# Ledger of designs, part 92: peptides against a protein of PDB entry 5A53

Target 1, 230 residues: chain A of PDB entry 5A53
Amino acid sequence: LVENVKQALFIPGQSCNKNLHDIMVDLSALKKPDMKRFNRKNDIHPFEDMSPLEFFSEKNDCSLMVLMTSSKKRKNNMTFIRTFGYKIYDMIELMVADNFKLLSDFKKLTFTVGLKPMFTFQGAAFDTHPVYKQIKSLFLDFFRGESTDLQDVAGLQHVISMTIQGDFQDGEPLPNVLFRVYKLKSYKSDQGGKRLPRIELVEIGPRLDFKIGRIHTPSPDMVTEAHKKP

## One batch from the design tools (peptide; made by RFdiffusion4, then SolubleMPNN)

Design b2_p11_5_s2 (from b2_p11_5 with S1P A7S)
Fold by OpenDDE base, seed 1:
Structure b2_p11_5_s2 (fold): chain B 230 residues (1-230), chain A 11 residues (1-11)
Amino acid sequence: as target 1 above (230 residues)
Amino acid sequence: PFVADTSPSPY
C-alpha cells in the first residue's frame, strides 16, 4: 500500500508578522513538494472555532496545517493542526523563541527536494509524557514522505533533531523543544591511503526553539479510527 | 475534545 503523502497547508493568521512569514517560508521549504502556502492573511482562532480549518483542509486536500499568529501572550506562535477525514484530529501551539535562525544565517548548501529526513529525538519524555509523545508523532507524521521500499541510505540527506531542553519534574513548566536541521556531508578521508567514507553533520537551518502552548487532543473514537489505517 | 493549557499558571 503506497501511503499517500500528507499535504501541508501553511496559513498566515491576521497577526502574522515578517519574522513568522520568514520562518514559514523556511520550514515549508523542508516539506516541498508536498506543501501549499496562502499569500493572504486569514482571521482564524482555532481554539475558539475550528470550522474554518476543517473547510481549508477539505478545499485544499491538506491533512496537515500550520497557522502563523503572534500576540503579547503567544508571541511567534505556530499552531500545528492534523485532520482526519477533514475533521480536526489534534492541535498544538509551538511558540518560536526570539533566538531563531533562518536558512540565510547558515552556509548555503544545495539539497535535493523531496528526500525524507531522518529524525532523532533526545529526551526520555518523548516516549513517556503525553505532550512530548504528541509532538514526536506530529513531526514524524508531518515530514513523512512517500514510503520507498528501499531504505536507500544513499537517499538520506537530512537529519532533523528534536531535543527536550533539560530535565523537569511533575508540575513544572514543560521545557522547550529544540528543533535543528542538519545535512549529511560525505567526505573522502585520505587518512593513511585508506579512503574511509567520513560522514559529517552540517547544520543548515532553520534553528527553532519551541515553547509549548495549548493542546487539543483527539477523542478516543477518532484515535481508534485513525489507527485502523494501515 | 480536551484542551490542555500548558501556559505558565499565573499562580
Scores: peptide ipSAE 0.009, ipTM 0.506, DockQ to the pose 0.021
Fold by OpenDDE base, seed 3:
Structure b2_p11_5_s2 (fold): chain B 230 residues (1-230), chain A 11 residues (1-11)
Amino acid sequence: as target 1 above (230 residues)
Amino acid sequence: PFVADTSPSPY
């Protein structure tokens, strides 16, 4: 089954600022070529009215959307939206902490566009806690790209690492999710006249610490429909 | 040069 690669639409909200724009540019670069960006600000409040997002999903043929907004209560907020049949499936607010790093803060490395990242998840809650399970599902879905049968290790260029920042108990505030992007650097090392292959992980950015905000979960009916394999 | 596909925002 060649699942069509999900297209992502990045939308600057009315309150989008320079920092959010820069974050949007850098994060969307990881989704190329399967990405569109709006240049104009759009006044969208997805937790109040979802209709504009459903319209954008259909009109742009994008099942993934990211809305960039900022307020005193929700600073540097990236609302990640998934649609099914151009209807809202789920949403999650991920607020970028002020300690973020852009691609320009790292050593520029050449890379091939369109290669699928490998994911690593650190924290048991990614498999057990409903919110972190949704985050895991979202990011895997967002960056899945074309289903190539052979993840040839030779084709692995990027690693996306997602870490839950510390332990938490029931009723405590949910820890941040640390988002990191690495490039696999292969080089030949001359060790005593023997060329040994070496692989290093080099951080390439962006570096984002996500604070979890509001969540919209799919209806049971939509879950059933979305998991129906044709 | 990141080719921004400048698809016009429908709004």
Scores: peptide ipSAE 0.021, ipTM 0.606, DockQ to the pose 0.088
Fold by OpenDDE base, seed 2:
Structure b2_p11_5_s2 (fold): chain B 230 residues (1-230), chain A 11 residues (1-11)
Amino acid sequence: as target 1 above (230 residues)
Amino acid sequence: PFVADTSPSPY
C-alpha cells in the first residue's frame, strides 16, 4: 500500500515576522513538492478556535499544517497541526530559538526534491515521554514522503537529526529539541592507492532549536480511527 | 479574514 503523501500547508499568522517567514521558507523547502504556502497573513488562534484550520485543511487538502506566529511570550512560534478527516488530530507549539541558521548560512548543496529523509532521534524520551513521542510522530509523519520500500542507500540523500537538549526530571521544563539537517556526501577517498567509498554528513540547514510550547493531544476516539485507516 | 491564497513553491 503506497500511503498517500501527506500534504503540508504553511500559514503565516497575523504576527508572523521576517525571521519566522525565512524559517518557514527554509523548512517548507524540505517538504517539497508536497507543500503549499499562504502568502497572506491569517489571524488564526488555534488554541482558541480550531475551526479556521479545519477549514484550511479541507479546502487545501492538507492533513499537515504549520502556523507561524510570534509574540513576547511565544517568539518565533511554529504551531504544527495534524488533521484526520479534516478535523484537528493534534497540535504542538515549537518556538524557534534566536540561534537559528537558515539555508543561506550553509554551503548550498543541490538536492533531489521528493527524497525521503532518514531520521535519527537522540534522547530516550522520544520513546517514553508523551510530548517527545508526539514530536517524533509528528516529524516522521511530516517528512516521511512516499513509502518507497527503497531504503535503497542510493536514494538516501538527507538525514534529519532530532536531539533532546540535555536530561530532565519530572516537573522540570522540557528541554529543547535540536533540529538538524544533513546531506549525505559520497566520495571516493584515495587512501594508499585504494579508492574507498567515504560517506560524510554535511549540515545543510536549517538549524532550529525548538522550545516546546502548548500541546493539543488527540482524543482517544481519533487515535482509534486514525489507526483503522489502511 | 481567512485567505486561502496558496503558492505551490516558496521559491
Scores: peptide ipSAE 0.020, ipTM 0.631, DockQ to the pose 0.170
Fold by OpenDDE base, seed 4:
Formats: C-alpha cells, structure tokens, sequence
Structure b2_p11_5_s2 (fold): chain B 230 residues (1-230), chain A 11 residues (1-11)
C-alpha cells in the first residue's frame, strides 16, 4: 500500500510579514510537489476558532496546514496544523527566532524534487516528553514523502536535523528546537588503494530556531482512530 | 511554485 503523500497548505495570516513570507517560501520548497500556498492574507485565529482551517483542509484536500502570523507576543509564528478526516487533529505554534537563514544565504545546490528526507533527532525528550513527541511526529509526517520501497542510500539526498537546545527540568520553559537541512554529498576517497565512499553533510537551509508556543492535542478517541491502520 | 487564491470563508 503506497500511503498517499500528505498535502500541505501554507496560509498567510492577516499579520504575515515579509520575513514570514520568505520563510514560508523556503520551507514550502522542501515540501514540493506536495504543497499549495495561498497568495492572499486570511484572518484566521486557530486557537479561537478552528472551523476555517477544517474548511480549508477539506476544500484543498490538505491534511497539513501552516499558518503564518506575527505579533509582539508571538513574533514570526508558524502554526502547524494536522487534520484527520478534515477535522483538527493537533496544532502547535513554532515561532522562528530572528537569527534565521534563508536558502539564499547558502550555496545553491541542485536537488531532486520529491526525495524523502532522512530525519535525525537530538535530545532524549523527543521520545519521552509529550510536546517534543508531538513535534517529532509532526515533522516526520510533514516531510515523509512517497514511500518508495527503495530505502536505498542512493536515493537519500537530504537530512533534516532537529535538536533540542539544551536540557530542562519539569516546570521550566521548553528549550527551542533547532531545525537544520543538509544535503548528502558522496565522493570517492582513495585511502591506501581502497576506494571507500565518503559522505559529507552540507547545510543547504533554511536554518530555523523554533520557540514553542501554544499546543492543541488530539482527543484520545481521535488518537485511536488516526492509529487504525487500514 | 503552486499558488492558490484565497478560499472563501466557511461563513
């Protein structure tokens, strides 16, 4: 069963600015061809009313959405939304820190569109803490791409790295998540007459540090339904 | 890049 690739919809909110637009363009480029973008601003407040997002999910056949908003309290905010049966499954606010880098800040490397990225997660909390487990699940789901049976290393061009920025205790503010994108570069190294393949990672962007904001978690019933594999 | 027009509000 080739699981249908989840489609993503990028939505400029009413408060979307140039920086968020540029970030949206670059992040959405990694989701091609399975991506749509709205060109107009939409007045959506997902933590007040989710109905507009459910409508957009159904109308555009997109189970992934990203709302781009910015305020004094929530600067450069990317709200990631997942739907199940066109109903809101979960939401998370990820605010991009001002130190972001765009694709234009890196050396242009040719890449094949539609290749499945490899993921790396750094930090034990990605497996133990509910919020970081949700982030891990979200990004894996967002960038999973086509399930080609060829898990062949030859088809791996991209690595997405997600790192929790430091340790934290219960009741402390959650550390940022460092989002990095690398291209795998293979070259033949001649060491002592044996040609060993050497792999290097080259950062290609975007570079995003995510501050965690508000979260909506699915109901236990929705979790059960979403995990029912056909 | 695929660019979609703003969908009407569900309202």
Amino acid sequence: as target 1 above (230 residues)
Amino acid sequence: PFVADTSPSPY
Scores: peptide ipSAE 0.020, ipTM 0.635, DockQ to the pose 0.051

Design b2_p11_6_s1 (from b2_p11_6, 4 letters changed)
Fold by OpenDDE base, seed 3:
Structure b2_p11_6_s1 (fold): chain B 230 residues (1-230), chain A 11 residues (1-11)
Amino acid sequence: as target 1 above (230 residues)
Amino acid sequence: DDDDIVSSGRP
């Protein structure tokens, strides 16, 4: 079964800076080999005109896109875009807080490229609140593609953890989403002649705290079409 | 690592 793995395109916006570029490189590394990156800055404003993104989706055969922009109001902004039939399905702005850590800030570990990460979600709102449901759906879709029920436990190397930073009530600002990446490290512990397998989670980066920005939700018609199983 | 750098499909 050829898994229809969704391809991602990373796009530096006109306001992309060194920090955003570094974040882009590190986050996109987790999507290898199913990732493309533009080297040139593109003047794209997706909440004003979506047509350039639809063009890029079709031209590059990518159903996932990430636009890197920064302004005073929206610092370190990663706009995540999904397309269906090369038309915009949904969009969400996720702004990276200044406390981010790059892969270079962690111990370098050897890993196999192309293994699907396991996800963990902490916070009830990921299942109940529309915005957090979209975030959950987006990240699952971004890294796993179409949900295969069979987790190959034997091939599990990475865990992506997403945590809602605290509780909130209706009308309050939405808490940040804490994005963390771990590698599963297996040790053979020789304790008293018995080899006991020891598994540890080691953070490998990047470490990103996402502030939620603007959202574009799909039309009801597109939702229906996107959920039609062939 | 040959990052498959795609040029901006700008015509």
Scores: peptide ipSAE 0.029, ipTM 0.688, DockQ to the pose 0.038; fails the geometry check
Fold by OpenDDE base, seed 4:
Structure b2_p11_6_s1 (fold): chain B 230 residues (1-230), chain A 11 residues (1-11)
Amino acid sequence: as target 1 above (230 residues)
Amino acid sequence: DDDDIVSSGRP
């Protein structure tokens, strides 16, 4: 069964800088081969006019988009966009904190392109709070696509960990989401004459702390249509 | 691998 994997388009905005470009390259590498990147900067302001993104979605057959912009108010901003039928479904701004680490900051490990990562979510709000539920849904959709096929444990190489940084109350600013990527490394441990497989997690990057910005939520009607299984 | 870089293709 050919998995209907959602394609992602990475778009440098007009204010995209070198740091954002490097982050884009590293994050998009995790989405290979189901990823496209624009080389040229595009003057797009998705919260003012969504029509350019809908155009790009249709023209490039990409239901996932990431816009890279940076300003004083929204530094290192990655706007994640999903489309349904080439119309905007939802959007969320995730601003990368200055403490980010690139793949080059970690020990280079060989990985197989095209393997789907396992996800772990730390924080009850991922299941209860609307914003964190959207983030959870977005990242699962971004890397797993529409296919519900059981991941073959033998093919599992990567773990993506997403953690809500601390507790919060109603009316307080939403804590950052800590994005971490690990590779599973299997070792043969000889303990007591029984070879038990030892599995270790090795961080491979990128390391991103996301500050939550503006959000566009789908209409109830769009939610219903998007969840209709054919 | 920059092979995945495409133009925006806006007319």
Scores: peptide ipSAE 0.029, ipTM 0.692, DockQ to the pose 0.037
Fold by OpenDDE base, seed 2:
Structure b2_p11_6_s1 (fold): chain B 230 residues (1-230), chain A 11 residues (1-11)
Amino acid sequence: as target 1 above (230 residues)
Amino acid sequence: DDDDIVSSGRP
């Protein structure tokens, strides 16, 4: 079953600033062509009222949304939202740390639009801890593109790396998630007159360190419905 | 390319 590629909608909130706008542009570029962006600020508070997001989901036929907001308490906040049947499935706040790097901070490398990135996850908590499991699920869902059974290694251009920043114990603040994007660069190395194929990972950006904020988890009923294959 | 910027159809 080829699942239809999930479309993403990027929404500037009322408190969206230049940094968030730039981050939005760069992150959304990785989701092309399956992305829409609003140019106008929208006064949306998803943890107070989700109805505006459900409206946007339905109107734009987007099951993925990212709301860009910033406050003193939640600086550079990207709220990632998923919908099912245009109803909110889950939400997570990911605040971008000030040490972020934009695509312009890296060597410009051309990439083919629409290729599915390979993901790497570093940290056992991505498989065991509910919050990190949600993050893993979200990013896989966000960037997987068309589910082709064939990971055509020949078509692999991008690697998205997500790393949990350090160990943590129960009751401690959850470590940041380090988001990194790499391009696979194939070149022939000349070693002793023999050209050997060499592959290097080149960071292309953006570089984002995500601080975890508020979370909305799906209802058990929605989980069941979302996993029902037609 | 900002060509994919859509206006919020919200009034």
Scores: peptide ipSAE 0.029, ipTM 0.697, DockQ to the pose 0.037
Fold by OpenDDE base, seed 5:
Order: sequence, then structure tokens, then C-alpha cells
Structure b2_p11_6_s1 (fold): chain B 230 residues (1-230), chain A 11 residues (1-11)
Amino acid sequence: as target 1 above (230 residues)
Amino acid sequence: DDDDIVSSGRP
């Protein structure tokens, strides 16, 4: 089965700044080799007009897109878009908090390009709340693609952790999602002549705290079509 | 060289 790995397109918006560009570069590095980046700013307002994104999806054969914009109300905003048949399926704004860390802020570790990360999700709402379910679905789709192949544990190098920051009730503002990336480091410790394999998680970045913004959900008809197995 | 950089292709 040819793994139809979903391709991602990273798009600097008109208001993209240096910080957003750096975040884009670091996040997109995790999607290599299955990503493209535009080097030019594009004036796109996805919640006002989705047509430019559908055009880019088709033209670049990318079913995943990330638009980088920043304003006073929506600072460091990463709009994640998925398409189906080059039509908008869903969108979500995830604003990066100012406490972000880049890959350069961590100890440089060599990593193999193209290895699929393992995901961990912390918070019951990832399975019950519509918004967090969408976030979970999005990130799994973004980094794993359509591949159902069992991840060989021996090939596991990266863990992406997503945590809902605290509890919330209905009608309260949705807590941030804490995005963390770790590398598995194996140590051979000789303790008393027994080689015990020790595995440690080392944070490698980027470190992103996502504030949830606007959301576009798919129509019931699009959901049905997107889940039709051929 | 970021070989993955593309143009928008938008007119």
C-alpha cells in the first residue's frame, strides 16, 4: 500500500513577523520531508474568504496548510487548515503564547528526518470535547498522515506531548494546549554488571503553548465523504 | 539551502 502521506504547506500571511517565521521553520522541520513553505507573504483571511486556501491546496497538492498571521487580537496565530478534495474541511486558530522556545533554545540533537512521532495526549477533553477532539485529530493527521502501519518501537525517536492546561467547565474559556517535543535517549548503564536499558525523554523543542481561537467545523456531508473508505 | 521553499503561484 503506497502510504498516501499528507503534504503540508506553510504560508506566511501578510502580518507574519520574524517570531512567527522562526516558529514556522521549527514546526515545519518536524514535518520534513512532507512539507512545503512559501517564501513570500500572502494576503489571506481564511475566515472571510477560504478560496485562496483551496487554490493553494490544489495547486501545491497539499491537504494540510498552516497560515502564519499576527495581530493585536490574535498574536502569533497559526491557522491550521485541512482540505478534502481541495475544499476546506476544517480550520482552527492556535495562537502561540510569548513564552515559546525555539529549537535553538535547546541542546542541538541530531535526528533522523522522516521518522513519525509518537503522540501523547493529556486531558480527558481530548476525547470528549468537540474542540479538543478536533485538535487531537488535526495533530495526529498532520504528523502521521493516513498510515495505519504499526510504528516500530525500535524506530521511535520522537514523542510529541499535548496537554490541556487545567480543568474547565462549560461556558469557561478553553484552556491552552501545551505542545512539547521530546527525543528518546537510550542509556546503557552498567549497574552491578547488569546492563539495564534506561530510556530518558529529552525536550528538543519547539515549546509552544497554544491559545485556541476561531474554529471552522466541517459540514455533516463533508464528514461523511471524508470517512468513506473506497 | 532550504530546497523546500516554493512560490505561491498565485497571480
Scores: peptide ipSAE 0.030, ipTM 0.695, DockQ to the pose 0.037

Design b2_p11_6_s2 (from b2_p11_6, 3 letters changed)
Fold by OpenDDE base, seed 2:
Order: sequence, then C-alpha cells, then structure tokens
Structure b2_p11_6_s2 (fold): chain B 230 residues (1-230), chain A 11 residues (1-11)
Amino acid sequence: as target 1 above (230 residues)
Amino acid sequence: DDDLIVSSGRP
C-alpha cells in the first residue's frame, strides 16, 4: 500500500518573529513539494482552542501542521500538529534554541526535491520514552515522503539526524533534541592512483536544537483508527 | 522557489 504523502501546512502565529519565519522557510524547504505556507499571521492558540487548526487542516487538505509562535516563556516555538480525519491527533511544542543555523549559514548544495531522507536517531529514549517516541514518530511521518519499498541507496541524498542531548533520569527536564541535516556527497578519492568511491556527510542545515514543551497525546480511539489500514 | 504560499483565510 503506497500511502499518500502527507501534506504539511506552515502557519505563522500572531507572535511569529523574523527568526521563526526564517526557520519556517528553511524547514519547509525540506518538505517540498508537499508543503504549504501561510503568508499572514494567524491568532491561534492550539492548547486553548484546536478548532482553527482542524479548520485549516480540512480546508488545505494538510494532515501535518506547524504553528510558529514566540513568547518569553516559549521562545521560538514550533508547535507540530498531526491530524487524522482533519481532527487533531497529537501536538508537540518544540522550541528552537538561539544557537540555530539557517541554510544560508552552510555551503549551498543542490538537492533533488521530493527524495526521501534517511533518518538516524541517537538515544535509547527514542524507542522507550513516550515523548521521544512521539517525536520520532512525528518526524518520520513528517519527512518520509512516498513510501517506496525502494530504499534505493542510489536515490539517497539526505540524512536527518536526531540526537537526544545527554542522559536524563525520571523527573528531570527532558534533554533537547538536536536536529541536523546532512547531504551525502559521493566522490572518487585518488589513493595511490586508484580511484575509490568515497561518501561523506556534509551538513546542509538547518541546524536546530529543540527544547520540548507542551504535548497533546492522541486518544486511544484515535490511535486505533489511525492504525487501521483500509 | 516553487513555494505554494496560501493566504490565511479563516472566514
């Protein structure tokens, strides 16, 4: 079953600033061509009223949404939302730390639009801890593109790396998630007159350190329905 | 940059 590629909608909130706008542009570029962006700010508070997001999901046929907001308490906040049947499935706030890097901060490398990135996850909590499991699920869902059985290594251009920043114990604040994007660069190395194929990972950006904020988890009923294969 | 920019339009 080839699942249709999930479309993403990027929404500037009322408090969206220049930094968030730039981050939005760069992150959304990785989701091309399966992305829409609003150009105007929208006064949306998803943890108070989810109805505007459900409306936008349905109107734009987007099952993925990212709301860009910023406040003193939640600076550079990207709220990632997934919908099922145009109803909110889950939400998570990921606040971008001030040390972010944009695509313009890296060497410009051309990439083919629409290629599925490979993911790497560093940290056992991605498989065991509910919050990090949600993050893993979200980003896989967000960037997987077309489910082709062909993990054609030949078509692999991008690697998205997500790392939990350090160890943590129960009751401690959850460590940040380090989001990194790399391009696979293939070149022939000349070693002793023999050209050997060499692959290097080159960081292309954006570089984002995500601080975890508020979370909305799906209801058990929605989980069951979302996993039902037609 | 073939960005599909949609106008915010909640009625």
Scores: peptide ipSAE 0.028, ipTM 0.659, DockQ to the pose 0.039
Fold by OpenDDE base, seed 1:
Structure b2_p11_6_s2 (fold): chain B 230 residues (1-230), chain A 11 residues (1-11)
Amino acid sequence: as target 1 above (230 residues)
Amino acid sequence: DDDLIVSSGRP
């Protein structure tokens, strides 16, 4: 099966700052080699006009885009965009909380580029609440693409954990999504002369707490088309 | 690994 791995385009917005740039670099490193980054700031306001993103999607052949912007209202905002046929499918704003950690904040571990992470989702809302369902779908789509779980196991080196920060009721603000990245470290433990394989999860970063912002949901027609298997 | 940096291609 030729995996049609979705390509991601990272776009610094006009208000992109150093922190967002660093976050962009670190997050995009997990998407290598299926990632492009723009080297200049672009004045894009996706919730006002989506046409520039559709243009970039087509020109760069990227069905995934991340726009990096920051304002007083939307600090450290990562707008995740998916396209279908180079048209906007959905969008979601995920604002990175100030407590973020970069890869440089963790012990450097060697990793192989191109290995897909295994995902874990903690929180029932990932399966029941429309916003968290979209987030789950987005991140699975972003990092896994069309890969199967079996294929991921054979090359498993990273685990991405996404946790809804606490319970919430209807009408309450949506809890943050805690994004954590771990590397599987295998080492031989010498227990009583028997070398037992021991696997540990070591956090490697980045560490991101996402506050949920604005959302654009796909049209019913686009949903139907996107789910049509050829 | 050299990060692929692309221009937006906008004038």
Scores: peptide ipSAE 0.025, ipTM 0.647, DockQ to the pose 0.038
Fold by OpenDDE base, seed 3:
Structure b2_p11_6_s2 (fold): chain B 230 residues (1-230), chain A 11 residues (1-11)
Amino acid sequence: as target 1 above (230 residues)
Amino acid sequence: DDDLIVSSGRP
């Protein structure tokens, strides 16, 4: 079964800076080998005109895109875009807080490229609130592609943890989403002549706290078409 | 692993 793995395109916007570039490189590394990056800055404003993104989606055969921009109002902004049939399905702005950590800030560990991460979600709103439901759907789609029911436990190397930072009530600002990446490390512990398998989670980065920005939701017609199983 | 770097698809 050829898994129809969704390809991602990372696009530096006109306002992309060194920090955003570094974040882009590190986050995109988790999507290898199913990732492309542009070297040149592109002047794209997706909430004003989506046509350039649709063009890039079709031209590069990528159904996932991430636009890197920064302004005073939207600092370290990663706009995540999904397309269906090379048309915009949904978009969400996720702004990276200044407390981010890069892969270089963690101990380098050897890992196999192309293994699908396991996800953990902390916060009831991921299942009930429309914005957090979209975020959950986006990240699952981004890293796993089409949901295969069978988790190969034997091949599990990475865990992506997403946590809603605190409780909130209706009308309050939406809490940040804490993005963390861990590697599963297996140890053979020789305790008293018995080799007991020990598994530890080691944070490998990047560490990103996402502030939620603007959202574009799909049309009802596109939702229906996107969920049609062939 | 050489990242496939694509030039901006600007026409």
Scores: peptide ipSAE 0.027, ipTM 0.654, DockQ to the pose 0.039
Fold by OpenDDE base, seed 5:
Structure b2_p11_6_s2 (fold): chain B 230 residues (1-230), chain A 11 residues (1-11)
Amino acid sequence: as target 1 above (230 residues)
Amino acid sequence: DDDLIVSSGRP
């Protein structure tokens, strides 16, 4: 079965700045080799007009898109878009908090390009709350694609951790999602002549705290079509 | 590794 790995397109918006560009570069590095980046700013307002994104999806054969914009109200905003048949399926704004860390802020570690990360999700709402369910679905889809192949544990190098920052009740602002990336480091310790394998998680970046913004959800009809197995 | 950089292709 040819793995139909979903391709991602990273788009600098008109208001994209240096910080957002750096975040884009670092996050897109995790999607290599299945990513494209535009080198020009594009004036796109996805919640006002989705047509430009559908155009880009079709022209670049990318079912995943990330639009980088920044404003006073929506600072460091990464709009994640998924398409089905080059039509908008869903969108979500995730604003990066100012406390972000880039790959350059961590110890440089060599990694193999193209290895699929393992995901961990912390917070019950990832399975129960519609918004967090969408976030979970999005990130799993973004980094794993459509591949149902069992991940070989022996090939596991990266872990992406997503944590809901605290508890919340209905009607309260949705807590941030803490995005963390770790590399598995294996140590051989000789303790008393027994080689005990020790595995440690080392944070490698980027470190992103996502504030949730606007959301576009698919119509029931689009959900049905997207889940139809051929 | 040179990242693939593309133009928007939008007219």
Scores: peptide ipSAE 0.025, ipTM 0.649, DockQ to the pose 0.038

